# Peptides against a protein of PDB entry 4N7V, part 75

Target 1, 222 residues: chain A of PDB entry 4N7V
Amino acid sequence: TLRSITSPLVAHRLKPIRQKTKKAVVSILDSEEVCVELVKEYASQEYVKEVLQISSDGNTITIYYPNGGRGFPLADRPPSPTDNISRYSFDNLPEKYWRKYQYASRFVQLVRSKSPKITYFTRYAKCILMENSPGADFEVWFYDGVKIHKTEDFIQVIEKTGKSYTLKSESEVNSLKEEIKMYMDHANEGHRICLALESIISEEERKTRSAPFFPIIIGRKP

## One batch from the design tools (peptide; made by RFdiffusion4, then SolubleMPNN)

Design b2_p17_3_s1 (from b2_p17_3, 7 letters changed)
Fold by OpenDDE base, seed 3:
Structure b2_p17_3_s1 (fold): chain B 222 residues (1-222), chain A 17 residues (1-17)
Amino acid sequence: as target 1 above (222 residues)
Amino acid sequence: MMEELVKEALKNRGKVE
């Protein structure tokens, strides 16, 4: 099943973006829907032959073929759906579209990992919790030039000298120089606070069912 | 490749710092 290899993509709160490759164009729309346009070239002109339009929660996929499959000239936005559309739920998506869905999902997940959800300014650093899940990316930009990037898989450190390295285990973290441990401790504290705030704000958002509270900025640069 | 595509897309949008 598709669910066994990926989860529904989540494009909520993402800003519009469009990226073209040789074979496809992926877009996040103002509506937070995600479109994959499949591009073919004929006589040095690019045409959109197929469009997958995925809902912001990833659960609904609308597929259409512009101009009855003849294609529509590639433009700065996806062509509008016509009468020949198919609508699928995530769990009912035909296998022939799974690769395209996965492509969209990967793109969205990467965009999420670079999209601030919570920005928190401390006395020493700008902390940013990103939108991706589970295990959201967390970046700390110390005002003195040190940078720490935490992901679910690793921690990247950039020292004042510009020296960069990646930590992948607790043993490596424990082997850090004392000076770097101080930065790590601060980063971890900022991370804890951001996670706590995320939980509290998300709960209030659920209760009010209003416009999204995120992204949010806590404090300001000193 | 995907990472580079996203970086390029964000840059084109003016969101790369």
Scores: peptide ipSAE 0.353, ipTM 0.851, DockQ to the pose 0.029
Fold by OpenDDE base, seed 2:
Structure b2_p17_3_s1 (fold): chain B 222 residues (1-222), chain A 17 residues (1-17)
Amino acid sequence: as target 1 above (222 residues)
Amino acid sequence: MMEELVKEALKNRGKVE
């Protein structure tokens, strides 16, 4: 099943974006829907031959073939739906479209990993918790030039000298120099606070059912 | 490759810090 290889994409709170490649254009729309336009070139002109329009929660996929399958000239936005529109749920998506859905999903996940959910300014650093899940990326930009980037898979450290390295185990973290541990401790504290705030704010958001609270900025640069 | 494309797209949108 599609679910066994990917989860429904989540595009909520993402700002519009459009990225073109040789074979496809992926867009996040103002509506927070995601569109994959399949592009083919004929006589030096690019045409959109197929469009997958995915809902913001990833659960509904609308597929259409512009201009009766002949294609529509590539423009700055997806072409309007034509005849023979097909609508699928995530779990009922035909296998022939799984690769395209996965492409959209990967794109959205990457955008999420670069989209601030919580920005927290401390005395020493700018901390940013990103939108991706599970295990959201967490970045700490110390005002003195040190940077720490935490992901679900690794921790990257960039020192004042520009020296950079990646830590992949707790043992490696424990083997850090004392001066670097101080930065790591601060980063971890900032991370803990952001996660705690995320939980509290999300719960309040759920209760109120109002406009989204995220993204949020806490504090200001000293 | 996709990561670089996303970075470029975000930069073009003016949302890369």
Scores: peptide ipSAE 0.344, ipTM 0.846, DockQ to the pose 0.031
Fold by OpenDDE base, seed 5:
Parts: C-alpha cells; structure tokens; sequence
Structure b2_p17_3_s1 (fold): chain B 222 residues (1-222), chain A 17 residues (1-17)
C-alpha cells in the first residue's frame, strides 16, 4: 500500500513555492494545496499533460488531464482542472500515481525542514525550529558567526573560521573541543525551549480552535 | 538533487529566514 511507504503529506502553514524540473513542476499553492504538473515538450513548447492536486492534509488527490490529454501550455501556475477529472483518497490512489505522490511528499517534507515554525532569539543566537516531522530540524545562528544545524540524522557545525563538519554520533559530539561544546550546550537549551513552547502553543491552539498560532517569533535580536 | 532544487526554489521565492 501507499501508506506502507509514505504518510500523507502535510502542507499546512507552508508558503507558496514552485519548483521546476525538466519533467515536472511541483507547487505549493496559496491554498496550501500541492500540485504536481507532468511536463512534456512538443515543438520547443512545454505542456502540462497531467496534474495531481493534493489537499493540504494529503488525504485527497485530484487528478486531471488538461485539454483531454493534449496538454496545456506551461505557465506560472497549474492549469485549472477541466478534463478527465478523478478524485481519490490517499488509500485508494492507484499505484501508477504513487511515484508522483512520493515526489510531492518529499518536496513538501524538504520545504517543511526549511520553514520556520518557531523563531527564538536568545542573547547569543537566533534559534529556529522548523515545520518538518518527526524530529524537526533545528538551526542556531550565533551572532558571532557560528552555526549549528540539527536534524534527526546529524548535527552540522560551522565554526567562525568557516570550518564545517558533520556529527552523526554521540561519541563525536562528546569529542568536540570545549569551546564548541559551549555553543552546542546553548543550541540544546534553545532547542529544548522551542520544543516546550511548541507543545504549549499547540495545546492552546487546540483549546481555542482559533486561527493558526504558528509561525511564531519570540524575542528579538539584541 | 531534490535539496538543491528546493534551495533554489526558496531563493527564487525570496524567502527571508
């Protein structure tokens, strides 16, 4: 099943974006829907022959073929659905579309990893918790030039000198120079605070049923 | 490859972090 290889994509709170390759264009719309446009070239003109429009929660997929499959000229946004429209739930999506859905999902997940959910300014750094899950990316931009980027898989450190390295184990973290450990300690503290705030804010959001509270900025640069 | 494409797309959008 599709569910066995991926979860429904989540595009909530993501800003509009459009990414073109030779064969496809993937977009996040202002409606927070996700579109995959399949592109073909005819006589030096690019045409959209197939569109997968995925709901913001990833659970509904609308597939259509512009101009009865003849294609619609590629533009700055997906063509409107007009011909041969099919609607599927995530669990009922035909296997022939799974690769395209996965492409959209990977794109959205990557965008989420670069989309601030919480921005927290400390005395020494700008801390950013991203939207991706599980294990949201966390970036710390120290005002002195040091950068720490935490993901579920690794920690990247960029020192003042521009020296960059990646840590993939606790042993490597423990072997860091003491001066770098100080930055790591601050990063970890900021991370903990952001996670705590995320929990608190999410709970209040649930209780109030209000408009989305995220993204949020806490504090200001000194 | 996907990561570089997304980075490019974000730059083109004018994302300010």
Amino acid sequence: as target 1 above (222 residues)
Amino acid sequence: MMEELVKEALKNRGKVE
Scores: peptide ipSAE 0.347, ipTM 0.848, DockQ to the pose 0.030; fails the geometry check
Fold by OpenDDE base, seed 4:
Structure b2_p17_3_s1 (fold): chain B 222 residues (1-222), chain A 17 residues (1-17)
Amino acid sequence: as target 1 above (222 residues)
Amino acid sequence: MMEELVKEALKNRGKVE
């Protein structure tokens, strides 16, 4: 099943973006829907032959073929759906579209990993919890130039000198130089705080059913 | 490859953190 290889993408709160490749254009729209435009070149002109329009929650996929499959000239936005559209739920998406959905999902997930959900200024650093899940990316930009980037898979450290290295295990973290451990400790504290705030704010957001509270900025740069 | 794609997209949008 598609679910066995990916989860429904989540594009909520993401800002619009459009990225073209040779074969496709991926967009996050103002509506927070995600569009994959499949591009074909013909007579030195690029045409959109197929569009996957995915809802912001990833659960609904609308597929259409512009101009009855003849294609629509590539523009600055996806072509509008035509009369002959197919609408699928995530679990009913035909297998032939899975790769394209996965592509969109990966794109969105990466965008999320670079989209601030919580920005928290400490005495020493700008901390940013990102939108991706599970295991949201967490970045710490120390005012002295040190940077720590935590992902689900690794921790990247950039020292003042510009020296960069990646840590993939607890053992490696424990083997850090003492001075770096201090930065790591601060990063971890900021991370904990952001996660706690995320939980609290999300709960309040759920209760109020108001406009999204995120993204949020807490504190200010010293 | 996807990572670079997203970086480029964000750069083009003017959001490079």
Scores: peptide ipSAE 0.350, ipTM 0.850, DockQ to the pose 0.030

Design b2_p17_3_s2 (from b2_p17_3, 8 letters changed)
Fold by OpenDDE base, seed 4:
Structure b2_p17_3_s2 (fold): chain B 222 residues (1-222), chain A 17 residues (1-17)
Amino acid sequence: as target 1 above (222 residues)
Amino acid sequence: SMEKLVEEAKKNRGKVE
């Protein structure tokens, strides 16, 4: 099943973006829907031959073929659906579209990993918890130039000198120089705080059923 | 790469904003 290889994408709170490749254009719309436009070149003109429009919660996929499959000239936005529109739920998406959905999902996840959910200023650093899940990326930009980037898979450290390295295990973290451990400790504290705040704010958001509270900025640069 | 794609997209967005 599609679910066995990916989860429904989540594009909530993401800013609009449009990125073209040779074969496709992927967009996050103002509506927070995600569009994959499949592009073909014909007579030196690019045409959109197929569009997957995915709802912001990833659960509904609308597929259409512009101009009855003849294609629509590539523009600055996806072509509007006209006729012969197919609508699928995530679990009912035909297998032939899975790769395209996965592409959209990966794109959205990566955008999320670079989209601030919580920005927290400490005495020493700007901490940013990102929108991706599970295991949201966490970045710490120390005011002295040190950077720590935590992902679910690794921790990247950029030292003042510009030296960069990646840590993939606890043993590697434990083997860090003492000076770097101090930065790591601070990063971990900031991370804990952001996660705690995320939980609290999310709960309040759920209760109030109001406009999204995120993204949020806590504190200010000293 | 997908990473490069997203970085380019963000860069482009930042220019428009």
Scores: peptide ipSAE 0.093, ipTM 0.772, DockQ to the pose 0.030
Fold by OpenDDE base, seed 2:
Structure b2_p17_3_s2 (fold): chain B 222 residues (1-222), chain A 17 residues (1-17)
Amino acid sequence: as target 1 above (222 residues)
Amino acid sequence: SMEKLVEEAKKNRGKVE
C-alpha cells in the first residue's frame, strides 16, 4: 500500500512556493494545496502533460491531463483542470501515481524542515523548531557564531573557527570537549522548552478550534 | 528528474529568517 511507504503529506501553514526541475514543477499554493506538474519539452517549448493536485492534508488527490493529454504550455501556475478529472483518496490512489506522490511528499517535508514553527530567543542564541515531523529539525544560532543543527538522524556542529562536524551517536556527543558541551547543553535546554511550548500551544489550539497559533516567536534578540 | 527536485529545493531555500 501507499501508506506502507509514505504518510499523507501535510502542507498546513507553509508559504507558497514554486520549484521547477527539468521534468516537473512542484508548487505549494496559497490554498496550501500541493500541485505536481509533469513537464515535457517539444520543439523547445515546455508543456504540462499531467497534474496531481493534492489537498493540504494529503488525503485527496485530483489528477487531470491538460488539453486531453496534449499538454498545456508551462506557466507561472498550474493549468486549469480539464474535463477528464479523477479524484482519489490517499488509500485509493493508483500505484502508477505513487512515485509522484512520494516526490511531492519529500518536497513538502523538505520545506517543512526549513519552516519555523517556534522561534525562541535566549540570552545566548536564536532557537528554531521547524515544522517537519516526526522529530522536527531544531536549529540554534548562537550570537557568538556557533551553530547547532539537530535532526532526527544527527547533530551538526559549526564552531566559531568554522570547523564543522556531525554527531550520530550518544557516545560522540559525550566525547565532546567541555567548551562545546556548554553550547550543546544550552541547545538541548532550548529544544526542551520549544517542545514543551509546542505541546501546550497545540493543546490550546485544539480547544479553541480557531486560527492557527503557529508560527510563533517567543522573546527577542538581546 | 523529480529526484533532483529535493536537491534544488535545498539550494533555493537558503537561510531561515
Scores: peptide ipSAE 0.053, ipTM 0.761, DockQ to the pose 0.024
Fold by OpenDDE base, seed 3:
Structure b2_p17_3_s2 (fold): chain B 222 residues (1-222), chain A 17 residues (1-17)
Amino acid sequence: as target 1 above (222 residues)
Amino acid sequence: SMEKLVEEAKKNRGKVE
């Protein structure tokens, strides 16, 4: 099943973006829907032959073929659907479209990992919790030049000297220089606070059912 | 590379993360 290889993509709170490759254009729209346009070249002109339009929650996929499959000239936005539109739920998406959905999903997830959800200024650093899940990326930019980037898979450290390295285990973290451990401790505290705030704010957002509270900025640079 | 694609896309929209 599609669910066994990916989860529904989540494009909520993402800013619009459009990026072209040779074979496709992927877009996040103002509506937070995600579009994959499949591009073919004919007589030195690019045409959109197929469009997958995915809802912001990833659960609905609308597929259409512009101009009855003849294609529509590539423009600055996806062509509008007209007729011959197919609508699928995530769990009912035909296998022939799974690769394209996965492409959209990976793109969205990567955008999420670079999209601030919570920005938190401490006395020593700018901390940023990103939108991706599970295990959101967390970046710490110390005002003295040290940088720490935490992901679900690793921790990257950039020291004042510009020396950069990646930590992938607790043993490596424990082997850090004492001065770097101090930065790590501060980063971890900032991370804890951001996660706590995320939980609290998300709960309030659920209760009020209002406009999204995220992204938020807490404090300011000293 | 999708990473490069996303970085390029962010640059194109005037936002570098």
Scores: peptide ipSAE 0.087, ipTM 0.776, DockQ to the pose 0.029
Fold by OpenDDE base, seed 1:
Structure b2_p17_3_s2 (fold): chain B 222 residues (1-222), chain A 17 residues (1-17)
Amino acid sequence: as target 1 above (222 residues)
Amino acid sequence: SMEKLVEEAKKNRGKVE
């Protein structure tokens, strides 16, 4: 099943973006829907032959073939659906479209990993918890030039000297120089606080049933 | 890479994040 290889994409709160490759254009729209336009070139002109429009929650996929399958000239936005529209739920999406959905999902997940959910300023650093899940990326930009980037898979450290390295195990973290451990401790504290705030804010958001509270900024640069 | 594409697209937003 599609679910066994990917989860429904989540594009809520993401800003619009459009990225073109040779074969496709992927967009996050103002509506937070995600569009994959499949592009073909004929006589030095690019045409959109197929469009997958995915709902912001990833659960509904609308597929259409512009101009009766002949294609529509590539523009600055997806062509509007007209005829030959098919609508699928995530679990009923035909296998022929799975690769395209996965591409959209990976793109959205990457955008989420670079989209601030919580920005927290400490005395020493700007901390940012990102939108991706599970295990949201967490970045710490120390005012003195040190950077720590935490992901679910690794921790990247950039020292003042410009020396950069990646840690993938607890043993490697424990083997850090004492000076770097101080930065890591601060980063971890900021991370803990952001996670706690995320939980509290999310609960209040649920109760109020209002507009999204995120993204949020806490504190200011000293 | 997709990473590079996303970074390029973010730059093209005309907004520094």
Scores: peptide ipSAE 0.074, ipTM 0.766, DockQ to the pose 0.030

Design b2_p17_3_s3 (from b2_p17_3, 8 letters changed)
Fold by OpenDDE base, seed 3:
Structure b2_p17_3_s3 (fold): chain B 222 residues (1-222), chain A 17 residues (1-17)
Amino acid sequence: as target 1 above (222 residues)
Amino acid sequence: EMEKLVEEARKNRGVVE
């Protein structure tokens, strides 16, 4: 099943974006829907031959072939659906479209990993918890120049000198210089606080049924 | 083409410094 290889993409709260590659254009719309336009070149003109329009919650996929499959000239936005539209649920998406859905999902996840959910200014650093899940990226930009980037897979450290390295195991983390451990301790504390705040704010958001509270900024740079 | 995608995603993050 598609679910065995990926989860439904989640584009909520993401800003609009349109990114062209050689074979495709991927967009997050103002509606927070995600569109994948498959592009072909003919006579020095690019045409959109196929469009996958995915709902913001990833659960509904609308597929259409512009201009009866002949293609529509590539423009600054996806072509509007006309006739011969197919609509699928996530769990009923034909296998032939799974790779394209995965492409959309990977792009959305990448955007989410670069989209602040919580920005938290401490005495020493600007901390940012990102939108991706599970294990949201967490970046710490210390005012003295040290940078720490935590992901689910690794921790990247950039020292004041510009020396950069990646830690992929607990043993490597434990082998850090004492001065770097101090930065790591602060980063971990900021991370804990952001996760706690995320939980509390999400609960209030659920109770009020209001507009989304995120993204939020807590504090200011000293 | 991943590099270009990453840069565009970075723009969505806004001002870092």
Scores: peptide ipSAE 0.034, ipTM 0.723, DockQ to the pose 0.032
Fold by OpenDDE base, seed 1:
Structure b2_p17_3_s3 (fold): chain B 222 residues (1-222), chain A 17 residues (1-17)
Amino acid sequence: as target 1 above (222 residues)
Amino acid sequence: EMEKLVEEARKNRGVVE
């Protein structure tokens, strides 16, 4: 099943973006829908042959073939659907479209990993919890130049000298120099606070049932 | 190609910068 290889994409709260490759253009629209345009080149002109329009919650996929399948010239936005429109749920998406859906999902996940959900300024650093899940990325930009980037898979450290390294286990973290541990401790505290605030704010958001509270900024640079 | 994707995704960081 498609669900066994990916979860429905989630594009809520993401800013509009359009990214072109040789074979496709992927867009997040103002509506937070995601569009994958499949591009073919004929006589030095690019045409959109197929469009997958995915709902913001990833559960509905609308597929259409511009200009009766002949293609429509590539523009600055997806072509509007005309005829020959098919609509699928995530679990009923034909297998022939799974790769394209996965592409969209990976792109959205990447965007989410670069999209601030909570920005928290401390005395020493700007901390940012990102939108991706599970295990949201967490970045710490210390004002003195040190940077720590935490992901579900690793922790990257960039020291003031420009020296960079990646930690993939707790053992490696425990083997850090004492001076670096100080930065890590601060980063971890900021991370804990952001996660706690995320939980609290999300609960209040659920109760209020209004416009999204995120993204949010807490504090200010000293 | 992936680098380009990353750079485009980075534009969403403009909320705080």
Scores: peptide ipSAE 0.034, ipTM 0.729, DockQ to the pose 0.058
Fold by OpenDDE base, seed 4:
Structure b2_p17_3_s3 (fold): chain B 222 residues (1-222), chain A 17 residues (1-17)
Amino acid sequence: as target 1 above (222 residues)
Amino acid sequence: EMEKLVEEARKNRGVVE
């Protein structure tokens, strides 16, 4: 099943973006819907031959073939659907479209990993918890130039000198220089706080059913 | 390729700013 290889994408709170590759253009729209435009070149012109329009919660996929399958010239936005539109739920999406959905999903997930959910300024650093899940990326930009990037899979450290390295295990973290451990400790504390705040704010958001509280900025740069 | 695109876009999303 599609669900066995990916979860429904989540594009809520993401800013609009449009990125082109050779074969496709992927967009997050103002509506927070996600569009994959499949591009073909003909006579030195790029045409959109197929569009997957995915709802912001990833659960609905609308597929259409512009201009009766003849294609529509590539523009600055997806072509509007016309006739012969197919609408699928996530669990009913034909297998032939799974790869394209996965492409959209991966793109959205990457965008989420670069989209601030909580920005927290400490005395020493700008901390950012990102939108991706599970295990949201967490970036710490120390004012003195040290940078720490935590992901579910690794921790990247960039020292003042520009020296960069990646840590993939607790053992490697424990082997860090004492000076770097101090930065790591601060990063971890900031991370803990952001996660705690995320939980609290999310709960209040749920209770009030108000407009999204995120993204949020806490504190100010000293 | 996708990651590079996202990284390029990230620079315009205020994350580094």
Scores: peptide ipSAE 0.035, ipTM 0.724, DockQ to the pose 0.033
Fold by OpenDDE base, seed 2:
Structure b2_p17_3_s3 (fold): chain B 222 residues (1-222), chain A 17 residues (1-17)
Amino acid sequence: as target 1 above (222 residues)
Amino acid sequence: EMEKLVEEARKNRGVVE
């Protein structure tokens, strides 16, 4: 099943974006829907041959073929649906579309990893918890130039000298120089606080049923 | 093909807006 290889994409709170490759254009719309346009070139003109329009929660996929499959000239937005429109739920999506859905999902996940959910200013750093899940990216930009980037898979450190390295295990973290450990300790504290606040704010958001509370900024740069 | 989308997104999205 599709669910066994990927989860429904989540595009909520993401700003609109349109990214083109040679063979496709992926867009996050103002509506937070995600569109994948499959592009073919003919006589030096690019045409959209197929469109997958995915709901913001990833659970509904609408597929259409512009101009009965002849294609529609590539523009600054997806072409309007034609007469032959297929609508699927995530669990009923035909296998032939799974790869395209997966790439849409990966794109959205990448955008989420670069989209601030919580920005927290400390005395020493700007901390940012991103939107991706599980294991959201966490970045710490120290005002003195040190940078720490935490992902689910690794921790990247950029020192004042510009020296950069990646840590992939606890043993490597424990082997850090004492001066670097101080930065790591601060980063970890900021991370803990952001995760705690995320939980509290999310619960309040659920209770109030109001407009989204995220993204949120806590504190200010000194 | 679609594999290039993730790489393009990484390059064009930037660090932090």
Scores: peptide ipSAE 0.034, ipTM 0.736, DockQ to the pose 0.024

